# Peptides against a protein of PDB entry 7Q4I: the designs that were tried, part 183

Target 1, 281 residues: chain A of PDB entry 7Q4I
Amino acid sequence: HENSTIAERLYSEVRVLCWIMTNPSNHQKKARHVKRTWGKRCNKLIFMSSAKDDELDAVALPVGEGRNNLWGKTKEAYKYIYEHHINDADWFLKADDDTYTIVENMRYMLYPYSPETPVYFGCKFKPYVKQGYMSGGAGYVLSREAVRRFVVEALPNPKLCKSDNSGAEDVEIGKCLQNVNVLAGDSRDSNGRGRFFPFVPEHHLIPSHTDKKFWYWQYIFYKTDEGLDCCSDNAISFHYVSPNQMYVLDYLIYHLRPYGIINTPDALPNKLAVGELMPEI

## One batch from the design tools (peptide; made by RFdiffusion4, then SolubleMPNN)

Design b2_p25_3_s3 (from b2_p25_3, 15 letters changed)
Fold by OpenDDE base, seed 2:
Structure b2_p25_3_s3 (fold): chain B 281 residues (1-281), chain A 25 residues (1-25)
Amino acid sequence: as target 1 above (281 residues)
Amino acid sequence: SEEEDFKKLLEQIKKYLEEIKKKKE
């Protein structure tokens, strides 16, 4: 029998609400597969859309569809969460309908932090925002206090947060959060390896000489290595994951085991005080 | 290459999972 005691403990102590950014055309094509795979491991799972879907548990936000409205959708999503679900979780993850997340690894990263600490985590990028911002595609997670500050303090003030719905979603929320003193956390593990990835596992684990995503190296906030040393053993998210790949990942991560290799979890770190962060490596 | 072998393995696993899914539906 698999010993899931520590995972069960973290499930109860590090409650995560996952909201998935989707649209009506992707409810059946993509979002449904999130619900059937990694999304079931969230404490609460909500799909944010422009149309209601009772089977999916999708919410119709008062926004238009299209790439130019993603910032508007993010603002409305967090407003909805604050109004209806702020006490249902400690941490609030944004993901796309083609993002795959290992929720247990995210809980492990978040465990030492207080949800009352104004902090958020993800794949940190350096441009446009002084403290950095989290890449939208990799998904990013806000503490409860970060959500409160975003919705209550930032959104109502046009000087702190962009009032129109245009702009890069991840950059705009990053600006707003910085303006209300929400800290852009370091999601790297104790070895300095990243946990949130804005690409598929293959692109990070297997360096391609032909796919030089030159922009990525300019955008990353922290230096990363190539190959297997690029990524934490406790990686959290990948982007551009097809529906079929989600099932493959679920099988590989949760069902496939090499005989005779026992994974013993490391001891949990000490909890931090409110406002305290782990030291950067 | 190791990359090609890995891709082939993933495709095999994918096909297997699809077959299981069809049986459960």
Scores: peptide ipSAE 0.027, ipTM 0.458, DockQ to the pose 0.028
Fold by OpenDDE base, seed 4:
Structure b2_p25_3_s3 (fold): chain B 281 residues (1-281), chain A 25 residues (1-25)
Amino acid sequence: as target 1 above (281 residues)
Amino acid sequence: SEEEDFKKLLEQIKKYLEEIKKKKE
């Protein structure tokens, strides 16, 4: 029997609400596979859509579909969460319907932080926002206080938060959060390795000489090594994961075990005070 | 192909997990 005592403890102490950005055309194609894989490990799982789906637990937000409405959907999603679910969790993860998340690793990263600290985590990008912003595709997680500040302080003020629904949703929320003093946290591990990835593992682990990845190096906030040293042993998320790949990841991470090898989990770090962050490496 | 990409991804994940295992031993 696998010793899951620490994971169970973290499940209760670090409560995560996961909301998945999706649309009606992807309910069956993508979203249901999130629900059947990593999404089941969230304390609460909600699919944010433009149409209701009771089987999926999808919410119909008052927004249109399309790339130009993603920012509008994000605003309405967090408004919905604040109104109905703000006390149901400590942390609030946004992910896409093709993002895969190892929720236990996210809980481990979040454990030392107070949910009353105005902070959010993800794959930090440097352009457009002074403190940086979190890549939308990699998923990003807000503390309860960050959600409160976003919904209560930022959204009602057009000087602090864009009222129009157009624009890159991850950049726009990053601007809003900065304007209400929500800190863009460092999600890297103690070795300086990233945990949130805007691509599939293959794209990060294999140095690709493809010109298409040149933009990533310009966008990444922290310098990252290539190859196996690029990624934390406790990686949290990957993007552009197909439904089939989600099931494979679930099998490899949670079911496949080498006989006779039991990894002892690292000791939990000390908890931080409200407003305190881990030192940047 | 998507299938080839999937196979490549699987191999990379396996290697990654093996390296994690070795570091914890």
Scores: peptide ipSAE 0.021, ipTM 0.572, DockQ to the pose 0.035; fails the geometry check
Fold by OpenDDE base, seed 3:
Structure b2_p25_3_s3 (fold): chain B 281 residues (1-281), chain A 25 residues (1-25)
Amino acid sequence: as target 1 above (281 residues)
Amino acid sequence: SEEEDFKKLLEQIKKYLEEIKKKKE
C-alpha cells in the first residue's frame, strides 16, 4: 500500500501549470495521450497550439506552425499564461507533446524554492548562453517571477529578447531570461545526478556503444555519468516518448516509487529565502 | 545482457498494455 499524503501536500503547496507545445495535427496523435497520462497530475494543464480544441483544452495562439515558429509560440504561450493564469500556479512548465514528466519529482525539486525567486530549471546546456540554457526537449520550468520578468521586462525590449519568431526556441528564451537576471538553476539531485533528460529512458539508462551521443557531451553543462548512475532516482522528464511509451512509463512509475507516493518518503528540505539557491554540488 | 533483458521487459509490457487497450475499445 502506497502513502500519497506527502504527494497531496506538495500538490497544494507547489502548484504547477504545465503548458504543452503542440500543433493541430498532433492533438489526437500525441497531445491527447499527455492529457491521459502525466498531464493529469499538473495543477493546470494547457495545450498551446495554433487551433482551438475544446476537448483537449487547447489554446489557439496567434502563430504559424512549423519548426521556425517554435520561438514565436513560446513567447505567445507565456504572454497568454501571464495574462490569464499567472496566479493559478507557482511554477510554469513547458513540455513538448512527446515529453513525459514525473510531476511529483518536479515538485520535490521545487519545494525549497520561492516562486518569487527569478529562477528556472531543466536540462542545462552550456553553449550560446553564458549561464547556460535549458534544453527545450527535456522541458523547463519557470518560477512565477521568472515568467513576470520574461513577459514584462524581456519581451517588450528587442535588445533583451529577440523580436522575430525565428531561432532555436530554448536558446532564445535562455538569452532573454539571462538578460533579465533570471537564474539558470541546477536541477541535479544531492548526488549530482540529472533529473531532466532530452532523450528517452533507454538512451540514458542503457550504455550506448555508438558515438551518437557525442554532441550531448559537448552540450551538457554539468558532467554526468553513463548508464544507471546517469540519472536521479527522482528523475523528472524524458523526451521523444511515444504515446505508447507514455502509457508504459505511467504504469511502471506509478507502481514504482515516485517521490511522496511511498510509505517512508525522505524528509522535505528547509525552504529557501527569496533569491536564495541551493548550494552548488 | 542487462540491456537485452531491459528491452525484452519493455516489449512485454508494451504488448500487455496494447492488449488491454484493445479489450477496452
Scores: peptide ipSAE 0.017, ipTM 0.430, DockQ to the pose 0.029
Fold by OpenDDE base, seed 1:
Structure b2_p25_3_s3 (fold): chain B 281 residues (1-281), chain A 25 residues (1-25)
Amino acid sequence: as target 1 above (281 residues)
Amino acid sequence: SEEEDFKKLLEQIKKYLEEIKKKKE
């Protein structure tokens, strides 16, 4: 029904392995819905859990469950990826089982970058890490070189990377990556709008003066607007998306079309050299 | 209610997508 030639090209040239953070109690409740929606658009999809599930394609990592073990699970997940899948993709996305991702928009963002550039992208937060770190809930994507540095250089060194499994997962990986000179990239579009969001679309699109969001404004690395100007036209991810909402999003983004409207994609940017980043806005 | 939240989310997403499409035309 639609010309997908550019999307197909990007699927081949910007290969993405998506690993989903989940647990056995969420295999059927949440994870399977990721597999049935946006996860099918990844070049490879792996569910990282504490129990094996052949129907889901879940891997049993040698970690316990619970919020205090998320850092441990992330370390083991990337170790597993490096050992078994480092050449299966160019980019490696971490997402939660309640994160929704528009993979094509992520490929568009990543297209100019070399996977050999030590860089990662996501919703950048400013506390605790000098260069910033990426919010765990919004999902974050590492280049192949970033994964290599994380697993080979950072993880084996307790001075560079926390050895125990406690702590905030996203902060800890951010510290480790900084310590091995993996750059925290700017995921904003050319208009300075964010692409990775640690909340549902509603929470970003609808201005809220509630005190509960006050922390977010303190954490966000780049200034953001509320309402319709909050988000890129090529937004990548949202968090706290229920299973039902995933199907709604999937329908709206990929199936619902207004008659007579033809979307012409923007031209692809020039590719960058290894180590080169887009200028910050 | 969960149903009301879904409807609200749907409307906001639709509105946002429509605005994006208009800007690209």
Scores: peptide ipSAE 0.021, ipTM 0.579, DockQ to the pose 0.033

Design b2_p25_3_s4 (from b2_p25_3, 14 letters changed)
Fold by OpenDDE base, seed 5:
Structure b2_p25_3_s4 (fold): chain B 281 residues (1-281), chain A 25 residues (1-25)
Amino acid sequence: as target 1 above (281 residues)
Amino acid sequence: SEEEDFERFLEQLKKYLEEIKKLKE
């Protein structure tokens, strides 16, 4: 039997709305598997699409499909969230339909922060945005205040936020958020290890001698090691996770237990004041 | 294939878990 007392407390105190970026062609292929796995652990789960799907709980946003419309979809998604769900959660996670998220670990990271702090977290990249931006693939989470500022202050102002739907989604939202003084937080753990990953676990955990991901090292805001030291024991997300891999991850993380080993959770940190961030490592 | 990719994933994950186990010993 699981001792989930702390997890249950965090579920109540650190409410997370997860919105999943998807499209009609992926409702059955990908999105439903998110709903059947890690999405269950969100306080609220919404699939943002171009077509309504009542079985999936998908919302039809007034946007076209395709990679060129991802920014448009993100803008409309957060507008929808602000209009209908801004008080349903404290934190608002964007994930793709092939992102896997350990929501409990995210709640643990977010616990000390006030949702009224204008901050967002993810895998921070350094290019294009002075303070950095969060990689879209790894998923990123906005505080309630960050969502408010994005929708109310940034989106209506073309000088602050790109009005057209073109551009890299993660870069564009990063620019918008910076322009309204939403802080790009540090999601690393106390040991300086990353929590949000724009790739599958294999690509992060196993040292690759291939130069194929050399760009990643140029993009990453914080220097990280490869291999076992790359990743927090409390990792939050991975990207490019197939539906089958989601079920495997769910099994390994939540169901597979070594007999006689009890994991005692670390003590919760002190809560921060509004506007206060954890010290950078 | 997707199946092959999945098998590769599982194999790599297994290796990782084995390494973690060794570190905990």
Scores: peptide ipSAE 0.033, ipTM 0.551, DockQ to the pose 0.041
Fold by OpenDDE base, seed 3:
Structure b2_p25_3_s4 (fold): chain B 281 residues (1-281), chain A 25 residues (1-25)
Amino acid sequence: as target 1 above (281 residues)
Amino acid sequence: SEEEDFERFLEQLKKYLEEIKKLKE
């Protein structure tokens, strides 16, 4: 029926810890559905909240709730990961409780890279940070070395990393990571197609309160002027996914072409040396 | 225009999702 041998290999060799940004009001409404769908395919799954939930495996971080505390929660989440789980995985994914992730496709993208390379991946945006930063909504993944540099080198230095908990979470971590020479990687596939998506394409699911057409085109780091297909065959993430849609996607995708869960997957590429990146397209 | 380019992008994404759905119908 399906050949999962390569997917199983990648599960062992490319270990991913997924931490989910959530809050107590969303434990049952949203986070539970992440746990029941794509989150079960992470090597380790942790929900970062302001309240403990033993059933969900949620951690109570010492931060308040609200949009103004998202940066604070991210800092505390990675501090917690570094202290308790830095050796439990090779890569560390941040996702929201309405983000859907195809973990096997992420492992495929990450396979060539050393976790000791200071790099992180996601949907790269160009504003505010010279090398770019990864969109928070699409989810972003740090190497083990990136986490180490963030927690040990950046966070303790207010000149390198904002000490206040205010600000755009994804921009602030992007600034911090740049300041400690963590590279903003290119997550596009070999055809130059994106893998991390900060929204869903369905018009009714895009927040109407903002001109998405306006901001997205200004923010996207890699412009595909040549009419390239928007979506990789090995897409990794979508944002603004409802709980019901998570189950739909979970059903549909795993009967499609997640990397390594096919009869004859393509051969894995060669591994890169520490500090080496794939050539940009 | 940027608006036209974005609309094309959304259309491609929509087509992609529809193709996925059809494979499971």
Scores: peptide ipSAE 0.022, ipTM 0.520, DockQ to the pose 0.049; fails the geometry check
Fold by OpenDDE base, seed 2:
Order: sequence, then structure tokens, then C-alpha cells
Structure b2_p25_3_s4 (fold): chain B 281 residues (1-281), chain A 25 residues (1-25)
Amino acid sequence: as target 1 above (281 residues)
Amino acid sequence: SEEEDFERFLEQLKKYLEEIKKLKE
């Protein structure tokens, strides 16, 4: 039994609703494994689909399936959340059914921020959106105020938010959020290391898997090093994680412990005022 | 290589975890 007192405190004080982007064909193949691994550590877990699944707690959104409808699904997902769940959490995470998230590390990052601050976090990319946008694959988390602004202020206005369901969902939500003054936050740790990763851990931790010419290095908003120095000790998410790898990660992160090594958590930072952000490093 | 050793370890771990998963179902 681990001493989880701080984690329990953060679970209560930094409430996270996780919604998982999925489809009916992936309910059993992928989504159920999210539910059985990292998704159980969310305060609320919802699977956003085109078909209802009571076992999975999947919601049937009024959208079609396919890559061209991901933006539509994202809009409907947040509309659903706003209507039914806006008070069930402080922060609202979008993840894919092949995203793995260390929710405790996300709570740690979010702790100083007010959920009434219009901000969202993820792996920030620089193209297309002036302030940047968060990569869809790495997952991104909106404050309660960000969700409110997105649903109430942005979505109803075609000048602020694309009415069509086509386009890259992460870029489109990024545009919408910028247009309603939701800030693209800096998710890096105090050492300037990234926390959200649009690839598997191996691709980030092992330099041999990273080509400097790879598009990713042109897209990232903040320059990061490769290898072990690339990633925060409090990394939050990885993408393209297979169902089997989710169980491996769960074991390695939550069960495997080196004998005689005790990790003492860092002290929690002071809470920020509404609208205040941590300084960028 | 250390990388290959790690991959072998992960593969063994995956098999082990799958067995545990089946037992918990």
C-alpha cells in the first residue's frame, strides 16, 4: 500500500472529467482498455462515440464516423459535457482511445490554476494558430471556463468557430478557443520539459527514433531536447499506445517499485488568481 | 543492446499481464 495522501487530495481538489474519442468499432478493441487502466483515475470518464454502450458508458453523439467528422464529434462532445457535466469537474480532458494519461501528473500541473481561468493545456503546436494549438493526439485539457467559452461563445458564432464538421479537430478547436480569448497554456515543467506527447514513450525517450527532419520538430511550439531530457519526470500523456501497452504502462507506473528508493513528492505550488498563468520558461 | 533487452522485457511483461487480465475476467 502506497501513501497516496497527496494524490487523494489532488483527486478531490483538481477534478478531471476525461472524455475519450472513440467509435463503435473500437469500443471493445481499445476503449475498454482505457476504462480498465488510466481512465479509472479520472473523476469522471465518458466515451464519446456514435453508438451508445452501457457497459463502456459510451455516449452516442449525433455525428457520423470517419476522420472528416472528428471536429464535429469534438464540438458535440463538449456541448454534451457543458449540458450534462460542466459542474462534475474542474478540468475537461480530451483523449483518444489510444492515448495513455497519467492523471495524477496532470492534476499536479493544473493545481495552481483556477478552473475559472480561460486556459487549456496539451502539446502546443505553432502552425495555423497565432497563439498555438494543442495537438489532438497528445490529448488536451480545458478549464471549466474554457469549455463555457467554447460552447456558449464560440460555437454559436460562425465567425468565431467553424460551423462545418470538416478540418483538423485540434486546429479548429484551437482557432475557436483563441477567438474567445482562451489562452494556450504552457504545459512544460519547471525545467522546461514537455508533459504531453503525441507519440509513444519510446519515440520520445530514444533519440534514434527521432529524425530532426521529422515534421514534429517543425510543429512544436517549444524547443525540446531528445532522449531522457526530452520529457518531464511528471509526464502526462502519450499517444499511439496499444491496449497491451496501456497495461504495461499501468504496471510500470503504478505497481513496479524499486526497492529502497522512496520518491518524495515536491511541495504543491501556490494557487494562482483567476486569469493568472505561470510564467513561461 | 540495452534497447533490445528492454523490448524483450516488455514483451515478456505484456504476456504476463495478459495472463493476469484473463484471470481477472
Scores: peptide ipSAE 0.025, ipTM 0.536, DockQ to the pose 0.027
Fold by OpenDDE base, seed 1:
Structure b2_p25_3_s4 (fold): chain B 281 residues (1-281), chain A 25 residues (1-25)
Amino acid sequence: as target 1 above (281 residues)
Amino acid sequence: SEEEDFERFLEQLKKYLEEIKKLKE
């Protein structure tokens, strides 16, 4: 049996509620596979939809479907969480029904931070929001205090948060959070490597070596001109993961072990005070 | 197969990461 003592400790000390953005057409096709794979490692797992599903722990939010309603669904999802689940977790992850998340790596990243610190993490983009915003596709995680400020302070005020349900969901929540002084954290590891990955490894999305104008380079908040490895060994999320790929990832990450190789985890960092952030690299 | 699909995914991911690395150099 693998020694999971530190992971069990983090499961108890860094409680994560995961809410999955889905729709009725994807309950069987996508959402159920999240529930059967990485979603089971969340302390609480909720599927946010427009229809109830008896097999899926799904909430029917009072919103329409379609990309034009994603912002509306996000607002209602966090209202629901605040009303029913704000004390059930310390951190609140939004993910899509085609996002795969290594929850233990997320807990490791979050461990130093107080859930009473108004902060959120994800793949940080620089456009439209001064402090940046977190890419919707990679998933993003709010502290308990961030959720409180979003729901109680931002959402009721049209001057702080867009009342219309239209717009880019990730940009709009980013604006709202900035307006209530929720900080956009740095999710990079100690080597400056990213942990949240918003892209699919599809051939058509792979930038050419010569294409410095690829939109991603304009959007990433932390641009490094140095030849640093792009990806952390403790990666947290991947986007556009098919249902079949989720099961394979689960097997490879959690079940497949080379005999006789024991990985010793790095020591946990010191906890930060309320309101304190890790220094940016 | 699910395994083949995953291997393709990993290969594409690796390629993407290598391209990003080269762009940073």
Scores: peptide ipSAE 0.029, ipTM 0.603, DockQ to the pose 0.040

Design b2_p25_4_s1 (from b2_p25_4, 9 letters changed)
Fold by OpenDDE base, seed 4:
Structure b2_p25_4_s1 (fold): chain B 281 residues (1-281), chain A 25 residues (1-25)
Amino acid sequence: as target 1 above (281 residues)
Amino acid sequence: MINVSYGLRLFSKTEEAPPVPEKFP
């Protein structure tokens, strides 16, 4: 018997719209597997594409395909969300069609924050943006106020936000959000362990003799350990997850149980005031 | 020490470095 009472409460109190970055060639190959796994746990799930797909619930954005158009898709996706869905949720997650997300763990992290606080969370990177920016692949979540500021204040102003559709989408949104005073939050747990991961669990959990020259160590904003201490017990996301691995993760996280081990959830923290952040660790 | 030596080799993907953003004008 599972007691889902706290998860059900958080589902109602911390409403999450998940939008998935995809393309027509990936609707059947990748995106449908998000819809069949972790995407079911979002309050609203939308696939952002260049073609409509009624079976997938995909939206055709007025953008081209390819890596050079990802920033264009991100801008049009948030415009679409602001116009049609800004009141349907409190928080707005971007993920890729090969990102896996534990939505309950994200709701737990977000619970103390007001959706009227101009903040966003993800795997924070330090280059190019003074406050940092969130890795695109790990997924990132904006408050309702952050979406409002991005769409209404940043996007219309070429001095605040890049008008062209070229560039790294995660860096470009990070610049725009900084320019409208949306704060790059700390997503680490109380032990300083990460929650959003730009890679698969194996790459974080297995201490490799990773060359100290590996770009990730130069990009990560906070110190991170390798091995078991790499990752929060309340981890939120992993990237480069294949369609088959999404079903494996769904089974391991939501179905597989060690007999005789009962996890008691931590108490919910107090809610923060509007504009207040959790103390830095 | 919980020996989490269960190396599920499920996820070896070569990870490319993020593209260098253009300078904001």
Scores: peptide ipSAE 0.033, ipTM 0.637, DockQ to the pose 0.096
Fold by OpenDDE base, seed 1:
Structure b2_p25_4_s1 (fold): chain B 281 residues (1-281), chain A 25 residues (1-25)
Amino acid sequence: as target 1 above (281 residues)
Amino acid sequence: MINVSYGLRLFSKTEEAPPVPEKFP
């Protein structure tokens, strides 16, 4: 029998709304597979699109499609969440329709933090934003206070937040959040291992002859090694996950067990006060 | 240290470089 008691506790205490960035062409191809796999483990799951889909529970945002509209879609998604769903969760995850997320591991990372702390987490990149910004593909999670500051303080002010819909979505939200004193948190585990990944597990776990000139090594905020030491045992997300790979990951993570190996979870850390962060490692 | 030999390539996608952010005017 699986003992889910701690996971059930965290499901109740660390409420996560997941919003999925998608488009009408991907509703059936990608988004429905998120809904059938990891998305079912969110406390609330919403698909943000340009068209309504009642089978998917997709919201039609007042935005165009294409990569040049991703920033516009992100702004409208968070406005929609703030208006309709700000009290439905404590934490608000953005993910793509090809991001896979282990929501239990995210709840474990978030457990010590207050949702009233202005903080967000993800795969931190160092360029363009002084404190860093979180990779859009790896997914990123805002506290309730971070969402409030983004929508109420940043978005209405063109000096704090870009008013047009152009630009890199993840960089633009990172600039806006910095301008309203939302902190770019450290998502690494106690061993300094990453939890949010902008690529598939294979690209992180298998030492490739990656040229040291590969952009990722210039972008990553924290130095990480390639191979098994890259990744936390409590990893949260991977990007570029195909629909078929989502079902494989669901099976491997939640169903496949090595007989006779029993893992005892680590003790939960102490809760932090409002505005407190875990020490940097 | 459990030496997990990941012998099976389970995932095969190419990495796209992030778009260069536009400078603020």
Scores: peptide ipSAE 0.036, ipTM 0.656, DockQ to the pose 0.109; fails the geometry check
Fold by OpenDDE base, seed 5:
Structure b2_p25_4_s1 (fold): chain B 281 residues (1-281), chain A 25 residues (1-25)
Amino acid sequence: as target 1 above (281 residues)
Amino acid sequence: MINVSYGLRLFSKTEEAPPVPEKFP
């Protein structure tokens, strides 16, 4: 017996379009498993590819394949969303075909914010972009206003946004968004714990004797700890999740229950005004 | 029957550092 009343309310009030970065070689190997797991909990789910797949709901974007085309694919994906889907949602999530997302936790984080606030959220990195940028692998979510500014104000201006299709897609969108005054939000919970993760749960939850030289510690914008305090109880995403692990996570999060433990959801925060952010932690 | 092995395979993926973005001209 589940009580989903609050989750159903948030599904209606915090509408999320999820677009999945994929390619034709991954439609059957990876992307279909997103569609069969966490992608079902998006209000709209679209797979952004170079080939159409009607079974997957994949869109053929006018881009080549390969790592050097990811930025091109991201630009064309957001153009496609703006042209066809800008009113279908309030928030627009980019994820990879090996990202796992707890969409209910994302709706909870987004609930206080206006979709007309120029803001985006994800795992914030500090290099290359003054305000930071969001890790591509962890997934990042733009408000409707952020998408509008990106497509209408940034993309047409080569001084604001890189015109070629090369470069790190997450850094390049981060530069473009900063240049149109889209704010890089803080996705941490009230305890300062992260919600978007660029790795699998194991890498964050298990204290590794990680060499302090590991690049992640130089990239992370906010101080984070390893172990159980690494991660919010309302964590949103993990990256490098295999197709099999997506089904495991779906089982653990949505089906497996410790008998006699009842989780009571926290009260929803007050809604913020347009342009207002949550206080820094 | 998709044999969903519900085993938490904790696999450590050694991930390479993100590529250094090219400087905007």
Scores: peptide ipSAE 0.031, ipTM 0.619, DockQ to the pose 0.081
Fold by OpenDDE base, seed 3:
Structure b2_p25_4_s1 (fold): chain B 281 residues (1-281), chain A 25 residues (1-25)
Amino acid sequence: as target 1 above (281 residues)
Amino acid sequence: MINVSYGLRLFSKTEEAPPVPEKFP
């Protein structure tokens, strides 16, 4: 018998709405596999598209398709969430239809924080935004207050948030959030290991003779290592995960167990006050 | 080897990040 008591507690105390960036051509090809794997562990799961799909539970946003409309889709997705779902969760995750997320590990990271703290988490990148911004592919999670500030304070003001629908989605939301004093949090664990990853596990876990000129090393906000020290034991997300790899990850994480090895979870940290962050490591 | 081809698929990388104006006009 699996003891899920702590995970069940966190499921109730750290409510997460997951919205998935998708398009009509990917509803059956990708998004359905998110729904059948990690997406079922969200408190609420919504697929944000340009077409409605009642089988998927997809919302038709008033946006066009293609990469040039991703920022438009992100703005309309958060408007839709604020209008219909702002009280259904405490935290609001954006992920792509090829992002895999360990939602329990995200709840563990978020547990000490108040959802009324204006903060968001993800894989922090250094360029373009002074405090940094979160990688769109790794997925990023906003507090309820961060969503409120984004939708109510940033989006209506062209001086704070880009009014057109073009540009790099992750950079543009990062600018908007900075302009309304939403803090770019540190998602690293107590050992300084990352939790949100913009690539598949293989690319982080296997030391590559990657050229030091690889853009990722210039973009990453915090120092990171390759190999076994790349990644937290409580890693939250990976990107470029194929539909087949989602089922493999689901099996490896939730079903495959080494007989006779029992992992004891770490104690939950103390809860922070509203506006308080964990100290930087 | 981090497949450089995956890096090229991230929208934020292929667009020359337009000079981010500190303030939107």
Scores: peptide ipSAE 0.020, ipTM 0.614, DockQ to the pose 0.037

